# Designs tried in a protein design run: peptides against a protein of PDB entry 4N7V. Part 179

Target 1, 222 residues: chain A of PDB entry 4N7V
Amino acid sequence: TLRSITSPLVAHRLKPIRQKTKKAVVSILDSEEVCVELVKEYASQEYVKEVLQISSDGNTITIYYPNGGRGFPLADRPPSPTDNISRYSFDNLPEKYWRKYQYASRFVQLVRSKSPKITYFTRYAKCILMENSPGADFEVWFYDGVKIHKTEDFIQVIEKTGKSYTLKSESEVNSLKEEIKMYMDHANEGHRICLALESIISEEERKTRSAPFFPIIIGRKP

## One batch from the design tools (peptide; made by RFdiffusion4, then SolubleMPNN)

Design b2_p27_3_s4 (from b2_p27_3, 7 letters changed)
Fold by OpenDDE base, seed 3:
Structure b2_p27_3_s4 (fold): chain B 222 residues (1-222), chain A 27 residues (1-27)
Amino acid sequence: as target 1 above (222 residues)
Amino acid sequence: MELTDEEIEEHLKELEKKLDEELEKEL
């Protein structure tokens, strides 16, 4: 099943974006829906031949073929669904569309990993918790130039000298220079605080059932 | 229409670059 390969994409709170390649355009709309446009060129004109429109929660996929499959001229936005419209749930999506859905999912996940959910200014650094999940990316930009980027898979460190390296195990973290450990300690504290705030704010969102509270900014740069 | 894995990876790399640039501006 598709579910065994990927979870439904989540595009909530993401800013609109449109990214084009030669054969495809992927967009996040103002509605937070995700569109994959498949593009073909005829006589120096690009046409959208197929569109996958995915709901913000990833559970509904609308597929259509503009102009009865003849294609619609590529524009600055996806063409409106008019012809040959099919609607599927995530669990009922035909296998022939799974790769395209996975592509959309990876696209959204990447955007989420670069979208601030919580920005927290400390005395020494700007801390940013991103929107991706599980294991949201966490970045710390120290005012003196040191940077730490934590992901589910690794920790990247950029030192004052510009030296950059990646840590993939706890043993490697424990082998860091004492000076770098101080930065790591601060980063970990900032991370803890952001996660705590996320939990508290999410609970309040659940209670109010109003507009999203995120993204938020805590404090200001000194 | 089908996209190759290579085409998808290339697209994601371009996206990542764009997102990094935008993040740098706002942060």
Scores: peptide ipSAE 0.431, ipTM 0.897, DockQ to the pose 0.888; fails the geometry check
Fold by OpenDDE base, seed 1:
Structure b2_p27_3_s4 (fold): chain B 222 residues (1-222), chain A 27 residues (1-27)
Amino acid sequence: as target 1 above (222 residues)
Amino acid sequence: MELTDEEIEEHLKELEKKLDEELEKEL
């Protein structure tokens, strides 16, 4: 099943973006829908032959073939859907489209990992909790130039000297120099606070059923 | 300091190479 490969993509709160590869263009629209345009070149002109338009919650996929399948010239935005439209739910998506959906999902997940959900300014650093899930990326930009990037899989450290290294185990973290441990301690505290704030804010969103509170900024750069 | 669209695009380009290869069989 498609679900065994990926979960429905979630594009809520993401800014519009359009990125072209050799054979595709992926877009997040103002509506927070995601479009995958499949592109072919004919006579030095690029044409959109197929479009997958995915809802912001990833659960609805609309597929259409521009210009009756002849293709529509590639433009700065996806072509409008025509009368030849197929609509599928996530669980009913034909297997032939699974790879394209996975592409969209990975694209969105990458964007989410670089989209601030909570920005928290401390005395020493700018802390950023990202939108991706589970295990949101967390970045700490110390004002003195040190950077720490925490993911579900690793911790990357960039020292003042520009030296960069990746930690993938607790033993490696424990082997850090004392000076770096101080930064790590601060980063961990900032992370804890951001996670706590996320929980509190999310609960308030649930209660109020209002417009999303995220992204949010706590404090200001000193 | 903010994450820029350019920074996002840079990361996307790395992913794009891999994802293009995945899509090659579909076109």
Scores: peptide ipSAE 0.268, ipTM 0.743, DockQ to the pose 0.055; fails the geometry check
Fold by OpenDDE base, seed 4:
Structure b2_p27_3_s4 (fold): chain B 222 residues (1-222), chain A 27 residues (1-27)
Amino acid sequence: as target 1 above (222 residues)
Amino acid sequence: MELTDEEIEEHLKELEKKLDEELEKEL
């Protein structure tokens, strides 16, 4: 099943973006829907031949072939759906479209990993918890130039000199120089605080049934 | 139309670079 390969994508709160390659354009729309446009070139003109439009919650996929399948000239936004539209739920999506959906999902997940959900300014750093889940990325930008990037899989450290390295195990983290350990400790504390705030704010958001509270900024740069 | 895995990976790499640059500007 598609579900065994990927979960429904989640594009809520993401800013609009459009990224083009030779064969495809992926967009997050202002509506927070996600579009995959498949592009072909004819006589030095690019045409959109197929569009997958995915709802912001990833559960509905609308597929259409612009201009009756003849294609529509590539523009700065996806072409409008035609009268020949197929609509699928996530679990009913034909297998022929699974790769394209997975592509859209990976695109969105990457954008989420680079989209601030909580920005927290400490005395020493700008801390950012990202939108991706589970295990949101967390970045710490120290004002002195040190950078720490935490993911679910690794921790990347960039020292003042620009030297960069990746830590993939607790043993490697424990083997850090004492001076770097201080930065790591601060990063971990900032991370803990952001996670705590996320939990509290999410609970209040649930109770109020209001518009999204995120993204938020806590504190200010000194 | 089909996209190769290599094409997808390359696209994602380019996107990541772009997003990193944009994020850095915001910071």
Scores: peptide ipSAE 0.432, ipTM 0.897, DockQ to the pose 0.859; fails the geometry check
Fold by OpenDDE base, seed 2:
Structure b2_p27_3_s4 (fold): chain B 222 residues (1-222), chain A 27 residues (1-27)
Amino acid sequence: as target 1 above (222 residues)
Amino acid sequence: MELTDEEIEEHLKELEKKLDEELEKEL
């Protein structure tokens, strides 16, 4: 099943974006829907041959073929659905579309990993908890130039000198220079605080059932 | 100061090659 290889994409709270690659254009719309336009070049003109329009919660996929499958000239936005429209739920999506859905999902997940959910300014750094899940990315930008990027899989450290390295185990973290450990400790504390605040804010958001509370900014740059 | 759309786009460009290669396998 599609669910066994990916979960429904989540585009809520993401800003509109349109990114062209060689064979596709992926867009997040103002409606927070996600569109994958499959592009083919013919006679030095790019045409959209197929469009997957995915709901913001990833659960509904509308597929259509512009101009009866002849294609529509690539423009600054997806073509309107007109011909050969099919609507599927996530669990009923035909296998032939799974790769395209996964592409959209990865695109959205990347965007989410770079979309601030909580920005927290400390005395020493700007801490940013991202929108991606599970295991949201967490970045710490120290005002003195040190950067720490925590992901589900690794921790990247960029020192003042520009030296960069990746840590993948607790043993490697424990082997850090004492100076770097101080930055790591601060980063970890900032991360803990952001996660705690996320939990509290999310609970209040659930209770109110109103407009989204995120993104949120805590504090200000010194 | 938060991440800008431009910064997001730069990261998307890093993924672009990988995504294109993966897409080309089936498209």
Scores: peptide ipSAE 0.255, ipTM 0.736, DockQ to the pose 0.069; fails the geometry check

Design b2_p27_4_s1 (from b2_p27_4, 8 letters changed)
Fold by OpenDDE base, seed 1:
Structure b2_p27_4_s1 (fold): chain B 222 residues (1-222), chain A 27 residues (1-27)
Amino acid sequence: as target 1 above (222 residues)
Amino acid sequence: DEEEEKEIEEIEEELDEAFEEIEKELE
């Protein structure tokens, strides 16, 4: 099943973006929908032959073939849907489209990992919790030039000297120099606070049923 | 917003490497 290889993509709160590759153009629209435009070249002109338009919650996929399948010239935005539209739910998406959906999902996940959900300024650093899930990326930019980037898979450290290294296990974290451990401790505290705030804010969103509170900025740069 | 523009640029740069891998899977 498609669900066995990916979850429905989530594009909520993401800013519009358009990225062209060799074979496709992927976009997040103002509506927070995601579009994959499959591109073919004919006579040195690029044409959009197929479009997958995915809802912001990833559960609805609309597929259309511009200009009756002849293709539409590539432009600065996806071509408008025509009358020959197919609509699928996530669980009913034909297998032939799974790779294309996965492409969109990976794009969205990457964008989410770079999209601030919570920005928290401490006395020593700018902390950023990102939108990706599970295990949201967490970045700490210390004002003295140290950077820590936490992901679900690793922790990257950039020291004042520009020396960079990646930690992939608890043993490696425990083997850090004492001076780096101080930065790590601060980063971990900032991370804890951001996660706590995320939970509190999300609960308030649920209660009020208001517009999204995220992204949010807490504190000010000193 | 300059920070927003920089963030988009950083996303775009990382997407180039990521999409090369993804595109290989689409072939």
Scores: peptide ipSAE 0.026, ipTM 0.607, DockQ to the pose 0.056
Fold by OpenDDE base, seed 5:
Structure b2_p27_4_s1 (fold): chain B 222 residues (1-222), chain A 27 residues (1-27)
Amino acid sequence: as target 1 above (222 residues)
Amino acid sequence: DEEEEKEIEEIEEELDEAFEEIEKELE
């Protein structure tokens, strides 16, 4: 099943973006829907042959073939759906579209990993908890130039010298120089605070069922 | 917004790498 290889994508709170690749253009619309335009080149012109439009919650997929399958010239936005439209639920999506859905999902996940959910300014750094899940990315930009990027899989450190390295285990973290450990300790504290705030704010958001509280900025840059 | 532009630029850079792999899967 599709569910065995990916979960429904979640594009809520993401800003509109349009990214062109060689074979596709992927977009997040103002509506927070996600569009995958499959691009083919013919006679030195790019055409959109197929479009997958996915709802913001990932549960509804609308597929259409522009210009009766002949394709529509690539433009600055997805072509409008025509008369030949198919609509599927996530669980009823034909297998032939699974890879394309996964493409959209990976794109959204990447965008989410770069989309601030909580920005927290400390005395020493700008801390950012991102929108991706599970295990949201967490970035710490120290005002002195040190950067720490935490993901579910690794921690990347950029030192003041420009030296960069990736840590993939606790043993590697424990082997850090004392100077770097101080930055890591601060980053971890900022991360803890952001996670705690996320929990509290999310609970209040649930209770009020009002406009989204995120993204949020806490503190001010010194 | 300079911060927003920078964020988009970072996304674009990472997408280039990510989509090379994704594009292979779409073949």
Scores: peptide ipSAE 0.023, ipTM 0.635, DockQ to the pose 0.056
Fold by OpenDDE base, seed 3:
Structure b2_p27_4_s1 (fold): chain B 222 residues (1-222), chain A 27 residues (1-27)
Amino acid sequence: as target 1 above (222 residues)
Amino acid sequence: DEEEEKEIEEIEEELDEAFEEIEKELE
């Protein structure tokens, strides 16, 4: 099943973006829908032959073939759906479209990993929890120039000297110099606080059923 | 069907190459 290889993409609260490659264009729209445009070149002109329009929650996929499958000239936005529209749920998406959906999902996940959900200013650093899940990226920018970037897979450290290294195990984290451990301890505390606040705010957002609370900024730079 | 599969593979390869540049633009 499609669910065994990917989860429904989530584009909520993401800013609009359009990325062109040679054979495809992927977009996040103002509506937070995601569009994959499949592009072919004829006589030095690019045409959109197929469009996958995915809902912001990833559960609905609308597929259409512009201009009756003849293609529509590539523009600054996806062509509007007109005729021969197919609509699928995530679980009913034909297998021939799974790789294209996965392409959109990977792009959205990348954008989410760089999109602030919570910005938290401490006495020593600017902390940022990102939108990606599970295991959201967490960045700490210390005011003295040290940077720590945590992902689900690794921790990257940039020291004051500009020295950069990546930690991939708890053993490597435990072997850090005492000076760097102090920064790591602060980063971990900031991370814990952001996760706790995310949980509380998300619960209140669910209860209120109003406009999104995220992104949110807590505190200010000293 | 085989031509469509090859086209998708090429798109995936292009995405992998583009991701490094996209990451820089999003920083």
Scores: peptide ipSAE 0.024, ipTM 0.601, DockQ to the pose 0.404; fails the geometry check
Fold by OpenDDE base, seed 4:
Structure b2_p27_4_s1 (fold): chain B 222 residues (1-222), chain A 27 residues (1-27)
Amino acid sequence: as target 1 above (222 residues)
Amino acid sequence: DEEEEKEIEEIEEELDEAFEEIEKELE
């Protein structure tokens, strides 16, 4: 099943973006829907031959073939749906479209990992908890030039000198120089605080049934 | 608006390398 490969994508709160690649253009629309435009080249002109439009919650996929399948010239936005539109639920999506959905999902996941959910300014750093889940990316930009990027899989450190390295285990973290450990400790504290705030804010959001509270900025840059 | 545009540009720049890998999976 598609569900065994990926979960429904979630594009809520993401800003509009359009990324062109060789074979496709992927977009997040103002509506927070996600579009995958499959591009073909004919006579040195690019045409959109197929479009997958995915709902913001990832559960509905609308597929259409622009200009009756003849293709529509690539533009700065997806072509409008025409006749012969197919609509599928996530669980009923034909297998032939799974790779394309997965492509959209990966795109959204990457965008989410770069989209601030909580920005927290400390005395020493700008901390950012991203929108991706589970295990949201967490970035710490120290004002002195040190950078720490935490993901579910690794921690990347960029020192003041520009030296960069990746830590993939607790043993590697424990082997850090004392100077770097101080930065890591601060990063971890900021991370804990952001996670706590996320929980509290999310609970209040649930209770009020209001517009999204995120993204949020806490504190000010010194 | 300007800050939002900058954020989008930064995201786009960072995604370029990642998408090259994803495109290989679409072949």
Scores: peptide ipSAE 0.032, ipTM 0.579, DockQ to the pose 0.035; fails the geometry check

Design b2_p27_4_s2 (from b2_p27_4, 10 letters changed)
Fold by OpenDDE base, seed 4:
Structure b2_p27_4_s2 (fold): chain B 222 residues (1-222), chain A 27 residues (1-27)
Amino acid sequence: as target 1 above (222 residues)
Amino acid sequence: DKKEEEEIEEIEKQLDEDFEEIEKELE
């Protein structure tokens, strides 16, 4: 099943973006829908031959073939759906489209990992909890130039000198220089606070059922 | 509006390298 490969993508709160690759253009629209445009080249002109339009919650996929399958010239936005469209639920998506959905999902997940959900300014750093889940990315930009990037899989450290390294285990973290441990301690505290705030804010958001509270900024840069 | 545009551009710039890796995985 598609669900065994990926979960429905979630594009809520993401800003519009358009990324062109060799064979496709992937976009997040103002509506927070996600579009995958499949591109073919004919006589040095690029044409959109197929479009997957995915709802913001990832559960509905609309597929259409622009200009009756003849394709539309590639433009700065996806071509409008035609009368000949197919609509699928996530669980009913034909297997031939799974790879394209996965492409969209990976793109959205990447965008989410770069999209601030909570920005927290401390005395020493700008801390950012990202939108991706589970295990949201967490970045700490120290004002002195040190950077720490935490993901579910690793911690990347960039020192003042520009030296960069990746930590993948607790043993490696424990083997850090004392001066780096101070940065790590601050990063971990900022992370804890952001996670706590996320929980509190999410609960209030649920209670009020108002417009989204996120993204949010806490504190000010000194 | 300008701030929002700048934020989008920053995200796009940050995505370039990572997206190239994703693209390679999808080939």
Scores: peptide ipSAE 0.030, ipTM 0.571, DockQ to the pose 0.034
Fold by OpenDDE base, seed 3:
Order: C-alpha cells, then sequence, then structure tokens
Structure b2_p27_4_s2 (fold): chain B 222 residues (1-222), chain A 27 residues (1-27)
C-alpha cells in the first residue's frame, strides 16, 4: 500500500512556492494544496501533460490531464482542472501515481524543514524549530556567529572561524571541545524549550479549534 | 503502460538532482 512507503503529506501553514525542474513543476498554492505538474517538451515548448493536485492534509488527490491529454503550455501556475478529473483518497490512489505522490511528499517535507514553526530568541542566540516531522529540524544562530543545525540524522556545527563539521553519533558529540560544548548545551536547552512549547501550544490549538497559532515568535532579539 | 513506467523512472532518476535545486531556492 501507499501508506507502507509514505504518510499523507502535510502542507498546512506553508507559504506558496513554485519550483521548476526538467521533468516537473511542484507548487504549494495559496490554498496550501500541492500540485505536481508533469512537463514534457515538444517543438521547443514545454507542456503540462498531467497534474496531481493534493489537498493540504494529503488525503485527497485530484488528477487531471490538461487539454484532453494534449497538454497545456507551461505557465506560471498550474492549469485549471478540466472536466475529466479523477479524485482519489490517499488509500485508494492507483499504484501508478505513488511515485509522483512521493515526489510531492518529499518536496513538502523539504519545505517544512525550512519553514519556522517556533522562533525563540535567547540572550545568546536565535533558535528556530522547523515544521517538518518527525524529528523537526532545529537551528541555532548564535549572535557571535556560531551556528548549530540539528536534524534527525546529524548535527552540523559552524564555528566562529567558519570551520564546519558534521556529527553523526553521540560519541562525536561527546568528543567536542569544551568551548563548543557550551554552545551545544545552550542549543539543547533551546531545543527542549521549543519542543515543550510546541506541545503546549498545539494542545491549546486543538481545544480552541481557532486559527492556527503557529508560526510563533518568542522573545526579542537583544 | 510502458510510457507511464518510463515517465516514473525518469522522475525517480532526477529526484535527487531536483531536491538539491529546491533546497537552494528555499534558503
Amino acid sequence: as target 1 above (222 residues)
Amino acid sequence: DKKEEEEIEEIEKQLDEDFEEIEKELE
């Protein structure tokens, strides 16, 4: 099943973006829907031959073939759906579309990893918890120039000198110089606080069923 | 359909390259 290889994408709170590649254009719309346009070249013109439009919660996939399958000239936005539309739920999506859905999902996840959910200013740094999940990216920009970027897979450190390195194990983290450990400790504390706040705010958001509380900014830059 | 399979394969081959470009645009 599709669910065995990916979860429904989540595009909530993401800003509109359009990214063109050779074979496709992927977009997040103002509606927070996600569109994958499959592009083919003919006579030096690019045409959109197929469109997957995915709901913001990833659960509904609308597929259409512009201009009766003849294709529509590539423009600055997806072509409007035609009358020949197929609509699927996530669990009923035909297998032939799974890779295209996965493409959209990975794109959304990348965008989420670059989208601030919580920005927390401390005395020493700007901390940012991103939207991606599980294991949201966490960035700490120290005002003195040190940067720490935590992902589910690694920790990247950029020192004041510009020297950068990646840590992939706890052993490597424990082997850091004492000076760098101080930055790491601060980063970890900021991370803990952001995760705690995310949990609390998300719970209140669920209870109130109001407009989204995120993204949120806590504190001020000194 | 053979054409559909080829299209999927083309997308898969380009996926890594596409995401490198996407990442730069998102920064």
Scores: peptide ipSAE 0.027, ipTM 0.600, DockQ to the pose 0.433
Fold by OpenDDE base, seed 2:
Structure b2_p27_4_s2 (fold): chain B 222 residues (1-222), chain A 27 residues (1-27)
Amino acid sequence: as target 1 above (222 residues)
Amino acid sequence: DKKEEEEIEEIEKQLDEDFEEIEKELE
């Protein structure tokens, strides 16, 4: 099943973006829907032959073929769904479209990993918790030039000198120089605070059924 | 509006290399 390969994509709170690649154009629309446009080249002109339009919660997929499958010239936005339109739920999506859905999902997940959910300014750094899940990315930009980037898989450190390295185990973290450990300690504290705030804010959102509170900025740069 | 545009541009810049890697994985 598709569900065994990927979860439904989540595009809520993401800004509109349009990314062109060799074979496709992937977009997040103002509506927070996600579109995959499959691009073919004929006589040095690019045409959109197929479009997958995915709902913001990833559960509904609308597929259409512009101009009855003849294609529509590539433009600055997806072509309108006017021709033969098929609508599927996530669990009923035909297997032939699974790769394209995964393409959209990976793009959205990448965008989420770069989209601030909580920005927290400390005395020493700008901390950012991102929108991706599970295990949201966490970035710390120290005002003196040190950067720490935490993901589910690794921790990347960029020192003042520009020296960069990646830590993938607890033993490597424990072997850090004392001067770097101080930055790591601050990063970890900022991360803990952001996660705590996320939990508190999310609970309030659930209780009030109000508009989304995220993204949020806490504090100011000194 | 201008701040939002700058944020999108920053995201787009960061996505260039990362998305190329995703496309390569799909080939």
Scores: peptide ipSAE 0.031, ipTM 0.590, DockQ to the pose 0.034; fails the geometry check
Fold by OpenDDE base, seed 5:
Structure b2_p27_4_s2 (fold): chain B 222 residues (1-222), chain A 27 residues (1-27)
Amino acid sequence: as target 1 above (222 residues)
Amino acid sequence: DKKEEEEIEEIEKQLDEDFEEIEKELE
């Protein structure tokens, strides 16, 4: 099943973006829907041959073939859906579209990992909790130039000297120099605080049922 | 159209490559 490969993508709170690659254009619309345009070149002109438009919650996929499958010239936005559209739920999406959906999902997850949900300024650093889940990315930009980037899979450290390395295990974290451990401790504390705030704010958001509270900025840059 | 189907299949095979390009663009 598709669900065994990926979960429904979540594009809520993401800013509009349009990224072109060699064979595809992927967009997040103002509506927070996600569009994948499959691009073909013909006679030195690029055409959109197929479009997958995915709802912001990932549960509805609309597929259409512009200009009756002949393709529509690539423009600055996805072509409008034609009358010949197919609509699927996530669980009913034909297998032939699974890879394309996965592509969209990976793109959204990437964008989420770079989209601030909580920005927290400490005395020493700018801390950012991102939108991706589970295990949201957490970045710490120390004002002295040190950077720590935490993901679900690794921790990347950039030292003042510009030396960069990735830690993939707890043992590697424990082997860090004392100076770096101090930065890591601060990063971990900032991370804890951001997670706590996320929980509290999310609960209040649920209670009030108002407009989204995120993204949020806590503190001020010194 | 068989030719169009083959071309689409080729595009589908290149999605991973396209994603790598997107990652570079977003860095």
Scores: peptide ipSAE 0.027, ipTM 0.614, DockQ to the pose 0.804

